# Peptides against a protein of PDB entry 3V4O, part 52

Target 1, 234 residues: chain A of PDB entry 3V4O
Amino acid sequence: DQPLAKDKVALLIGNMNYREHPKLKAPLVDVYELTNLLRQLDFKVVSLLDLTEYEMRNAVDEFLLLLDKGVYGLLYYAGHGYENFGNSFMVPVDAPNPYRSENCLCVQNILKLMQEKETGLNVFLLDMCRKRNDYDDTIPILDALKVTANIVFGYATCQGAEAFEIQHSGLANGIFMKFLKDRLLEDKKITVLLDEVAEDMGKCHLTKGKQALEIRSSLSEKRALTDPIQGTEY

## One batch from the design tools (peptide; made by RFdiffusion4, then SolubleMPNN)

Design b2_p13_5_s2 (from b2_p13_5, 8 letters changed)
Fold by OpenDDE base, seed 3:
Structure b2_p13_5_s2 (fold): chain B 234 residues (1-234), chain A 13 residues (1-13)
Amino acid sequence: as target 1 above (234 residues)
Amino acid sequence: MEKLQSYDPELSK
């Protein structure tokens, strides 16, 4: 019984040219590569770079409008970020230094909104650091999540750890995307796919002991990014 | 040679 997606929609955000924080390089290439791959998977892809807080919130709002019952939603973010109390915060390019949660977008809040859309699959690929932000001492009170059993988080790094980009001769790729791109088109359950990516990353001599993929999922069905869209040929 | 650059914005811990 092949799972079907009502539609497949992805929002890709790469923030690199920060105003008050160190600039990054990899998000440019990573967003580009992921865009091409997801389009091969028949995703409707919106790719955006260097978003302010206002622009990021608008992008998320527009993304949510494309979600509906049975739709596969994928959010990819590459940039600065932090994690406090299990909540992931994406940092806009115009965030102050230091930044707080009020300046950032909380991924778990986005998930809550995606659940309200009764999506078929919610995938978050977060290529950002997960260190604690001590400048933000707010204990977040988030709305309760539903039990939808269709959630997959791919964290580029472990909790409390850093994510890295590889720079060589002016080129830069994030470690996560370096390995993800090699497997993304495989017809496998998304959690299985990410597990294989994790193994590949673990064999990298550059990041051994420095960065490891973490998969957090509640996925009760064999959902894959390759799943065909309802009403289409497959 | 390849080098790693952290995404860490040098947050205080």
Scores: peptide ipSAE 0.348, ipTM 0.796, DockQ to the pose 0.636
Fold by OpenDDE base, seed 5:
Order: structure tokens, then sequence, then C-alpha cells
Structure b2_p13_5_s2 (fold): chain B 234 residues (1-234), chain A 13 residues (1-13)
């Protein structure tokens, strides 16, 4: 009864060279590391850096075209972001200061579209801040999500908190990726895997009391990133 | 040697 994926597709976005906001460093390395790992897991990976709003929307559209019934979809984002009323917003590099929801991409909207594709698994790994954007007073009215029980959110930080990167000798990694990369290849249910990452991160003296992984999921089946693709031998 | 940098966008009007 090994669960099977029809296909496995990942979109990785790392935004760091913002025009109107502080520049980041970790997304470059984090996207690279995650790309390498996901390819070892036989994901079809599209990795993009420093996307404008237009480019981000196009990338998401192209990503959605690769999704279909039973396909595992993974979206990773590293960059600036915010969370208003439970909705996560990814910030393009050309976003104004301050930015608003119309300048950003709503993750929950992407999830809705993924559900329409009848994907087998929807994984979101969001390495961004989750602080409220007080300059955005928009209350998004989103269509109700379907009960698909195949959704996993890995938030790099807890609600209302910030995400951090560690800089050492010119190199930088996000705290989330620092610990995620050590376990990503493990053959475990994705929620179990992330729970272990959360424990590892909790032992980090640098971010204790500042950043904690939050897992939000409705996953009724034992799905893992290591699940084989239907019709293939491993 | 290790330095933390926040992803805080430092929004302003």
Amino acid sequence: as target 1 above (234 residues)
Amino acid sequence: MEKLQSYDPELSK
C-alpha cells in the first residue's frame, strides 16, 4: 500500500534583491540547496530568483500547468512576506514600500488553484516573516477551500513572528533551511519530518524565543516527499 | 562569528 505520486513538481522562489526593501542573502543558497535535495527526490524543480510581481505570477501559472490529479506540488518561498488574517503574502522584488495585497501573491489563492487540479499533495514551505502588515487594510475574501486532506504548511516562524537568516563568514542560510536540509531526504510522512525539523530548530540557541517552526496540516494519508512516482522503479 | 539577520521588511510610509 505504498502511496504513489502521479508526478512530483516543485516551484522554488527566492527573493533577495528588493528594490524598496532590505536586501536578503540566504534565499540564494537556500534555493540552491533545496533544489539539489528535491531533485534527488525526483521532483521536477523550477528554481527562480529575484522575481518581479509579473514574473512571480507567471511562474505560479506555469507551475499550476504542471499539476494534475495525483501530482505532488511543492511551493517553497524565501523572501519578504507578511500574514494578514491568516493569509500569507509573498512579496515580489519590485513591490513598493509599503506594499499591499494587490502587490503580492497570496499563498491561499495558489492553494485554491492547486485544489482545482486535484493534486495528491500540496506542500507549502514559507521562509518569510509572518508579521501583520499594518499598511494593508484589505480583508481578503477567499473562496472556501475544499476538504482535500492533503495540505501541509511549513511556516519558518510562528504567527506574528519574524524569520531570520544566519550569516557566517560571508555565507548565509535561513534558519529554516539550515535544519530542513538535514532531514528532507528521510522517508517519513511529511508532517512527521517537519515535526522533527521543528525539534531540531528548537535547540538552536540563536533563535530560541525568536523563531519557531509551525506546522499546519490536514493530511489524512501517509504521504512523503520520498514517495515514488507512479510507473517508475526506484 | 554568527550573525542573525531578520527578514523584517521595515515598512514605512
Scores: peptide ipSAE 0.417, ipTM 0.877, DockQ to the pose 0.767
Fold by OpenDDE base, seed 1:
Structure b2_p13_5_s2 (fold): chain B 234 residues (1-234), chain A 13 residues (1-13)
Amino acid sequence: as target 1 above (234 residues)
Amino acid sequence: MEKLQSYDPELSK
């Protein structure tokens, strides 16, 4: 009855030191905290900071190589980004100003490739802005996704909105990670877990009316990040 | 004191 993962693999990317865009602070700590938590959940975690376009594409390629049938794949991104026509774009640190889709990595394209690996679960945690990039009028033509019913998006903010970090005493955390870290280890269906995070975030007076977690999912099974790996004893 | 900082890339810069 208990859902099982063949394996659990996570790629965490935090981009902060942009060459031609404002620098960020939170991704450093957020990636670190999430790394520790996911490792406690027996994820194989690759954590990378300040990736160029070339490095990001390579990291994604390597991540995909670790995926296979039944594997849980989790992609976390913290940094600059935008959303055009429902497509999320992660911005590398060497992206030009302004950047275009050709300079960025499309999350939905990654999802398509993950589906081809017949993963057991695809989780995207995107801590980035979702504002329209007016400098990019390209309409992406994406291949149709398969109906796998194993997809979960956790957007740090609403469509067309901004994501924020809280700076205090020299430290910074993203709003999303601030609340996610408190619940990530809970043995709950991932969408239920994120719903609770959304409620917690909703109580934050700093981002009230500014940032709200959006959960977009097609998950027909009770899959959790705590699901055991096949062949292992707990 | 807590301060909010947007992740807005400010593309128009």
Scores: peptide ipSAE 0.338, ipTM 0.809, DockQ to the pose 0.748
Fold by OpenDDE base, seed 2:
Structure b2_p13_5_s2 (fold): chain B 234 residues (1-234), chain A 13 residues (1-13)
Amino acid sequence: as target 1 above (234 residues)
Amino acid sequence: MEKLQSYDPELSK
């Protein structure tokens, strides 16, 4: 009955020191905290900060090499981003102003490549804005996704909206990670876990009407981040 | 009271 992962691999990217765009603060703390949590869940975690386009593409390529049949893959991104026509774009630190799709990494393209690896679970946690980029009029023609029923998107905010970080004198989390970190270790189906995070975030008066977690999933099995790795005793 | 900072890169500017 217990779902098993062949392995568990996570790529965490936090971009904050942009060259041509406003600098951020929360990705630093968020990546570190998430790294520690995922390692407690026996994920093999690669955490990277302030990646150029070249470095981001290389990191994704290396991440994909670690994926295989039955492997749990998790991609976390914190930084600038946008969403055009349902496609999410992560912005590298060296992106021009304004940036276009060719300067950025399309999450849906990464998902397509992950599906080719026959992964057991694909989780995307995107802590970025989802506003339309009016400077990019390109409509990406992406390959149709396979029906794998193992996909979970956790958007830090709803479509067309902004993501926020808490302003403190010191280091602080983004809003999404503030609530995610409190529940991430719970042994629950990942969609159920995220739903509870959404409720917690909804109780925050600071983000009411500004930021809300969106869960988009096609997950037919009760898969959790706490699922044990096949062949390993816990 | 806590304040929020948007991730908005101000694309319109």
Scores: peptide ipSAE 0.346, ipTM 0.804, DockQ to the pose 0.751

Design b2_p13_5_s3 (from b2_p13_5, 7 letters changed)
Fold by OpenDDE base, seed 4:
Structure b2_p13_5_s3 (fold): chain B 234 residues (1-234), chain A 13 residues (1-13)
Amino acid sequence: as target 1 above (234 residues)
Amino acid sequence: SLSLQSFDPKLSK
């Protein structure tokens, strides 16, 4: 039978105007485009730009308050980031240079909190670099995750690699969003959808050998972003 | 023409 979502909630964060780090351009457009698409999918979308550490933590807290049993939760982030020991860190715009884990938000910690809400689906779309931060020797001790089999990670790039934006005529788009937006509305299992996006990205000569989509998932059900909300008619 | 820009923060100390 058709999987149902109790509700669908998304938090989109785009950080570009960093105080102590190179400024980015793509997050502005990418957040906007993704917002429009997710709203077409009946997501309740909160889109925020250029968040400080304090603001990011508050945004995540508010996002978590909207989650409940059976709710689809989607977190999108575009900005600076790094990955240490398999943990992804989103960098606020007021982060120091260099930054450490205590200055950033750990995605896996957010996932843990989402699991506590007994969500129906947890999707993370991370458009950031995944290089190790050599200036941070901290080994995070994270709580063990539950076995919920409803987790999907879409990394814009491979482990240890960089993510890129394309600049043309004063405009910039992330490579990930460039291809994701073309398929996001398709009624397909989210992992299948992302796999197709990965193939599309692989055909881009600009990023071939430089950036490739990585999908990490534990999804035992055919969950799609197009799944209807329980109690609603479409 | 198209140009690529990395999201690499280019950290330094």
Scores: peptide ipSAE 0.390, ipTM 0.866, DockQ to the pose 0.785
Fold by OpenDDE base, seed 2:
Structure b2_p13_5_s3 (fold): chain B 234 residues (1-234), chain A 13 residues (1-13)
Amino acid sequence: as target 1 above (234 residues)
Amino acid sequence: SLSLQSFDPKLSK
């Protein structure tokens, strides 16, 4: 039988107007496009731009309050970021230069909290760089994750690499979103969908050898973003 | 006429 979601909730964050770091352009359009698509999939979507550390933490807290047993949770982030020791850090717009982990939001910590909610699906779409932050020497000690087999990470780029945006005629899109948006509405297991996006991205001559999608998943069920919400007819 | 821009924050200091 087709899996059902108790509910579907998404938090989309696009940081572009950084105070102490280079400004970005793509997150504006990317968040907008993803918002429209996820709403077509009956997600409850909260879309926010240019969040300070305080605002980001509050947004995540509110997002977590909407999660419960069987709920599909999706977190999308576009902006500056880094990865140290396998931990992904999202950078708020008011982060200092240089920033450290204490200034940023750790994705794995959010995942841990999502697991405690007994969600039906946890999807992270991270459109950020994954390079090492040499100014942060701290080794985070994170709580062990539960074995929930409902986790999907879509990294816009591979470990240690950069993510890019493309600009044309004054418009900018992230490379990841450029290809993701074409397939997001497909009724396919989310990992299969992302695999197809990876192939599409691989055909782009501009990013070949520079950016490649990485899928990291532990998903034991055929969960799709198109899965219907329990008790609702579409 | 497409150009790429990195999301690299280009940390300084």
Scores: peptide ipSAE 0.287, ipTM 0.791, DockQ to the pose 0.776
Fold by OpenDDE base, seed 5:
Structure b2_p13_5_s3 (fold): chain B 234 residues (1-234), chain A 13 residues (1-13)
Amino acid sequence: as target 1 above (234 residues)
Amino acid sequence: SLSLQSFDPKLSK
């Protein structure tokens, strides 16, 4: 039968106005558009822009407090980032240049904490570069993840590659969000939905050979963002 | 009219 969510909660973070790094433009529009879409899907959405390290950590803590058994949790990030040893790091706006892992938030650590909440679905949408940070020589030692089979990563780009934003007449939109927004409301298994987004992105003349969506998932159930919330919400 | 800009932070010491 149709899967049910105990609740649906999303944290959206868009970092643009970095103090020690190039400023970005797309996260503003991308967070706004994604907020509207997720609210149409009955997600409880917290959207934040230009967060310091302290603010990002607090936002994640508050997000985790909203998670519980069976809850769908979605984390979206748009901004600077890097990937070392398979671990994704989100960069706060007050990060130094160069930054290290101690200055950033590790996505896999957040996943571990979400697993402790016994969530029904964990979705990460990461619109950032995945290049190696050569200035960070730290080898992360992460706790082993549980086998929950409810994890989906949507990487805006391939490992070791860059993510891009499209600029036109002063407006900017991340290439990932450009294609994601067209399909996000579809009633499909989230991995199937993202696969279709990947195909759409592959047909883009601007990003062909430059950026490709990577889906990494362990999802044993047909979970969709359109899944109804259990109980009486409305 | 359309252009691409990278999210690459271009780190430096």
Scores: peptide ipSAE 0.364, ipTM 0.860, DockQ to the pose 0.759
Fold by OpenDDE base, seed 3:
Structure b2_p13_5_s3 (fold): chain B 234 residues (1-234), chain A 13 residues (1-13)
Amino acid sequence: as target 1 above (234 residues)
Amino acid sequence: SLSLQSFDPKLSK
């Protein structure tokens, strides 16, 4: 009855000190807070900050090596990004200005590789802008995805829109993490949890009409981040 | 004291 995870692994990337782009502040705190929460959920968490393209690709490769049949995989990214033709691109700190897809990591390609591992759950939490990059006119040809019905995307903002951070007395938090952290430990199906986060964001006077969470999912099972790991007792 | 900052990279050629 209770869904079980073979293991739970998360890769958290926060890029803020860009070489050729505006610096950010929120990723530092957001990665830290999410790390602590996911560890409470018994995730094996790798948290990295300010990754070059080479380092990001290596981190993703290492993350994929930890995935296997039934494993819950969670990828969190906070930083600059863009979305072209439905594909999400994470921008490394050494990306040129302007950057193109060849300089960035495509989330959908990572998803494809995660599916090959026969994971139990694939969660992407993307705290980045989703605006079109007009300097990248390439149309990617992506490999077809399998029908695994275990995919959840939590976009910090709407398609074509921007994500924001709140700055207060020198400290900054992403809007997405501000609300996500209050619900992340709840024992609920991940899509239900994110839906409640979306409602919380919608009720906030600070971001109403400015930033809204988008959930894109194909999840046929009641999978939760609180699901116990196979072979363990809680 | 409280402000919002966009993650928009403001790309340029």
Scores: peptide ipSAE 0.383, ipTM 0.863, DockQ to the pose 0.750

Design b2_p13_5_s4 (from b2_p13_5, 8 letters changed)
Fold by OpenDDE base, seed 4:
Structure b2_p13_5_s4 (fold): chain B 234 residues (1-234), chain A 13 residues (1-13)
Amino acid sequence: as target 1 above (234 residues)
Amino acid sequence: ELKLQSYDPKLKK
């Protein structure tokens, strides 16, 4: 009954030093800590910081090459972003001001490509704003997704809202990672784990009324990040 | 109490 992963692969992207947009601080620490945690979970982790559009697209392409049938794929992004018409866009560090969809990477497009790999689990952790970009009037036409029932989205903030990081002179976690890191190693279904993170965030006086975790999932199996890799000891 | 910073303050405008 124990679900098994053929392999576990994660791509972590943290964009901070934007050329035409305000610089961020939290992605540095968040990517670092998440990397260490996922490696403890036997994920093969590729962690990258401050990627241009070209570099981000290449990183995603390479990530997709590591995916195959039954593989657990996890994409984490921390940086500037926006959401238009239900589509999430990650902003590269060299994006113009204002940026548009053609300058950014659409998460749902990546999901479509991941589904073609027949992965065992697709997890997206998006630590970015989800406000509409009024400067982008394009309506993306995306291919229809397959019914795979193995998709989990963890949005650091609710739809139409902003994600925050702690204003500190030194390095500190963003709000989402502050709570996620305390539970990530737990042997629980990923949606249950994220739900508990959401509750922890909701109890914090710092984020009450400011930021709330949103979980969107189509996960029909009890898949956990702690699931053992097939052919290995467990 | 710590202050929060938006990831994308320009979108707030």
Scores: peptide ipSAE 0.035, ipTM 0.668, DockQ to the pose 0.578
Fold by OpenDDE base, seed 2:
Structure b2_p13_5_s4 (fold): chain B 234 residues (1-234), chain A 13 residues (1-13)
Amino acid sequence: as target 1 above (234 residues)
Amino acid sequence: ELKLQSYDPKLKK
């Protein structure tokens, strides 16, 4: 039987014009292209660029309000970030240098809140570095996650590693989106889809030994981004 | 011709 989504909602954040950190370019293109693809998949998409901490927190709050039982939620982030003790932190454009966890948004906290909404699927696509931030000595105390078996993380790179964007003749994608966009519309279980993206990325000679897709999932059902919305024609 | 730009923030030390 074909799994159904009650609704499909995506929040896409691309941070590029940082005040105290190196500026990026790919998030603009990546957010744009991903927006178009997700809309073809009947996602309700909110795409935002260059968010301050305040704006990011508000965007996440508004995103959470759109979630409900059975809803597919997808969060995409492209920008600066770090990972401490298995927790991913997205860096707003107005973050200080150096930044700490109090200046950033913890993805795992967002996941916790998504679980409380009893979503049908939680997908995180994190196009950011995963290096340790030695300037942040905070050890987060996170509540235990529920066993919902509907979680998929697509990390653009490996633990402790960097993510890259391509600089070629103007605007270009980040490495992750370069390969993701070619397969995103395929009717496959999301983890299978990402696995194929990982293989495609692995063939890129530019990033061998530098960047590789990591998939972390607990998904007990064959959920796909192409799953139809219940109550609609399909 | 292709160049990779790292997302590494290069935090101040």
Scores: peptide ipSAE 0.463, ipTM 0.890, DockQ to the pose 0.816
Fold by OpenDDE base, seed 3:
Structure b2_p13_5_s4 (fold): chain B 234 residues (1-234), chain A 13 residues (1-13)
Amino acid sequence: as target 1 above (234 residues)
Amino acid sequence: ELKLQSYDPKLKK
């Protein structure tokens, strides 16, 4: 009954010190806190900050090498980004202003590659804006996705909307991580967990009407981040 | 009260 992961691997990327774009603050603490939480969940976590395009692509490649049949893969990104025609683009710190898709990493392309690994679970947590990039009119032709029923997207904000970080004298979370960190260790189906995070975000006066979580999933099994690794904790 | 800072990249041409 209890789903098992063959392994659990996470890649966390926080981009904040952009060369040609406004600098961010939250990705630093968000990546740090998420790293600690995922390690408590026995994830093998690679956490990286301020990646160039070259470094980001290499990190994703290395991440994919750790994926295999039944492995839980989690990709977290905090930084600048955009969404064009349903495709999410993560912006490296050395991206030009304005940037185009060829300067960025397409999340859906990563998903396609993860599916080829026959993973047990694919989780994307994207803490970035989802506004249309008017300077990129290209509609990417992506390879067709498989029907794997093991995909969960947690978007920090609604389609076409902005993500926010808390302005504080010191280090503070982005809005998404502020609420996610309180529930991430719960032993619940990941979509249920994220739904509760969404409710928390919606009830908070700080974020009500400002930022809302969007969950997009095709998950046919009761898989949780707390699921034990096969041959270890069961 | 706490204030929010947008992740908006504020792209320029």
Scores: peptide ipSAE 0.447, ipTM 0.895, DockQ to the pose 0.813
Fold by OpenDDE base, seed 1:
Structure b2_p13_5_s4 (fold): chain B 234 residues (1-234), chain A 13 residues (1-13)
Amino acid sequence: as target 1 above (234 residues)
Amino acid sequence: ELKLQSYDPKLKK
């Protein structure tokens, strides 16, 4: 009755100290806070900051090695990014100016690889802008995805729109994490949880009319981040 | 103040 996870693994990447692009601040605190929360949910969490292209690719490879049949996989990214033709690209800190797809990591490619692992749940939380990169004219031809009905995308912003972080004298969360952290521990289907986060974000006066959470999912089962790990007693 | 999490040539480094 209660969905079970074979295991729960998360990779959190926060890129902020870019070499050729504006520096960010929110990824630091966002990754830290999300790490703490996911560990409370018994996730095995790998949290990394300021990754080069090489390091990001290696991190993803290592993450994939931890995935297997029935495992819950969660990828969180905070940093610069763009979206071309429905494909999300995470920008490494050493990306050139301008960056192109060959310099970045395509989230949909990662999803394809996760599907090959027969994961129980694939969650992507992408805290990055989703605007078109005009300097990248490449039209990606990606392999067809399987119909696994276990995919959840939480985009910090709408397609073609920007994601923001709050700039204060000190460290502060990005808009997405500001509201996500308040609900992440709730025992609810992940899409329901994110929907509530979206509503909370919609009440933020700072981003009213500027940023809205988008949820894209094909999740056909009531799976939650709070789902117990198989073989464990809670 | 809000800051974009993307590259924009108009933004200051």
Scores: peptide ipSAE 0.034, ipTM 0.656, DockQ to the pose 0.284

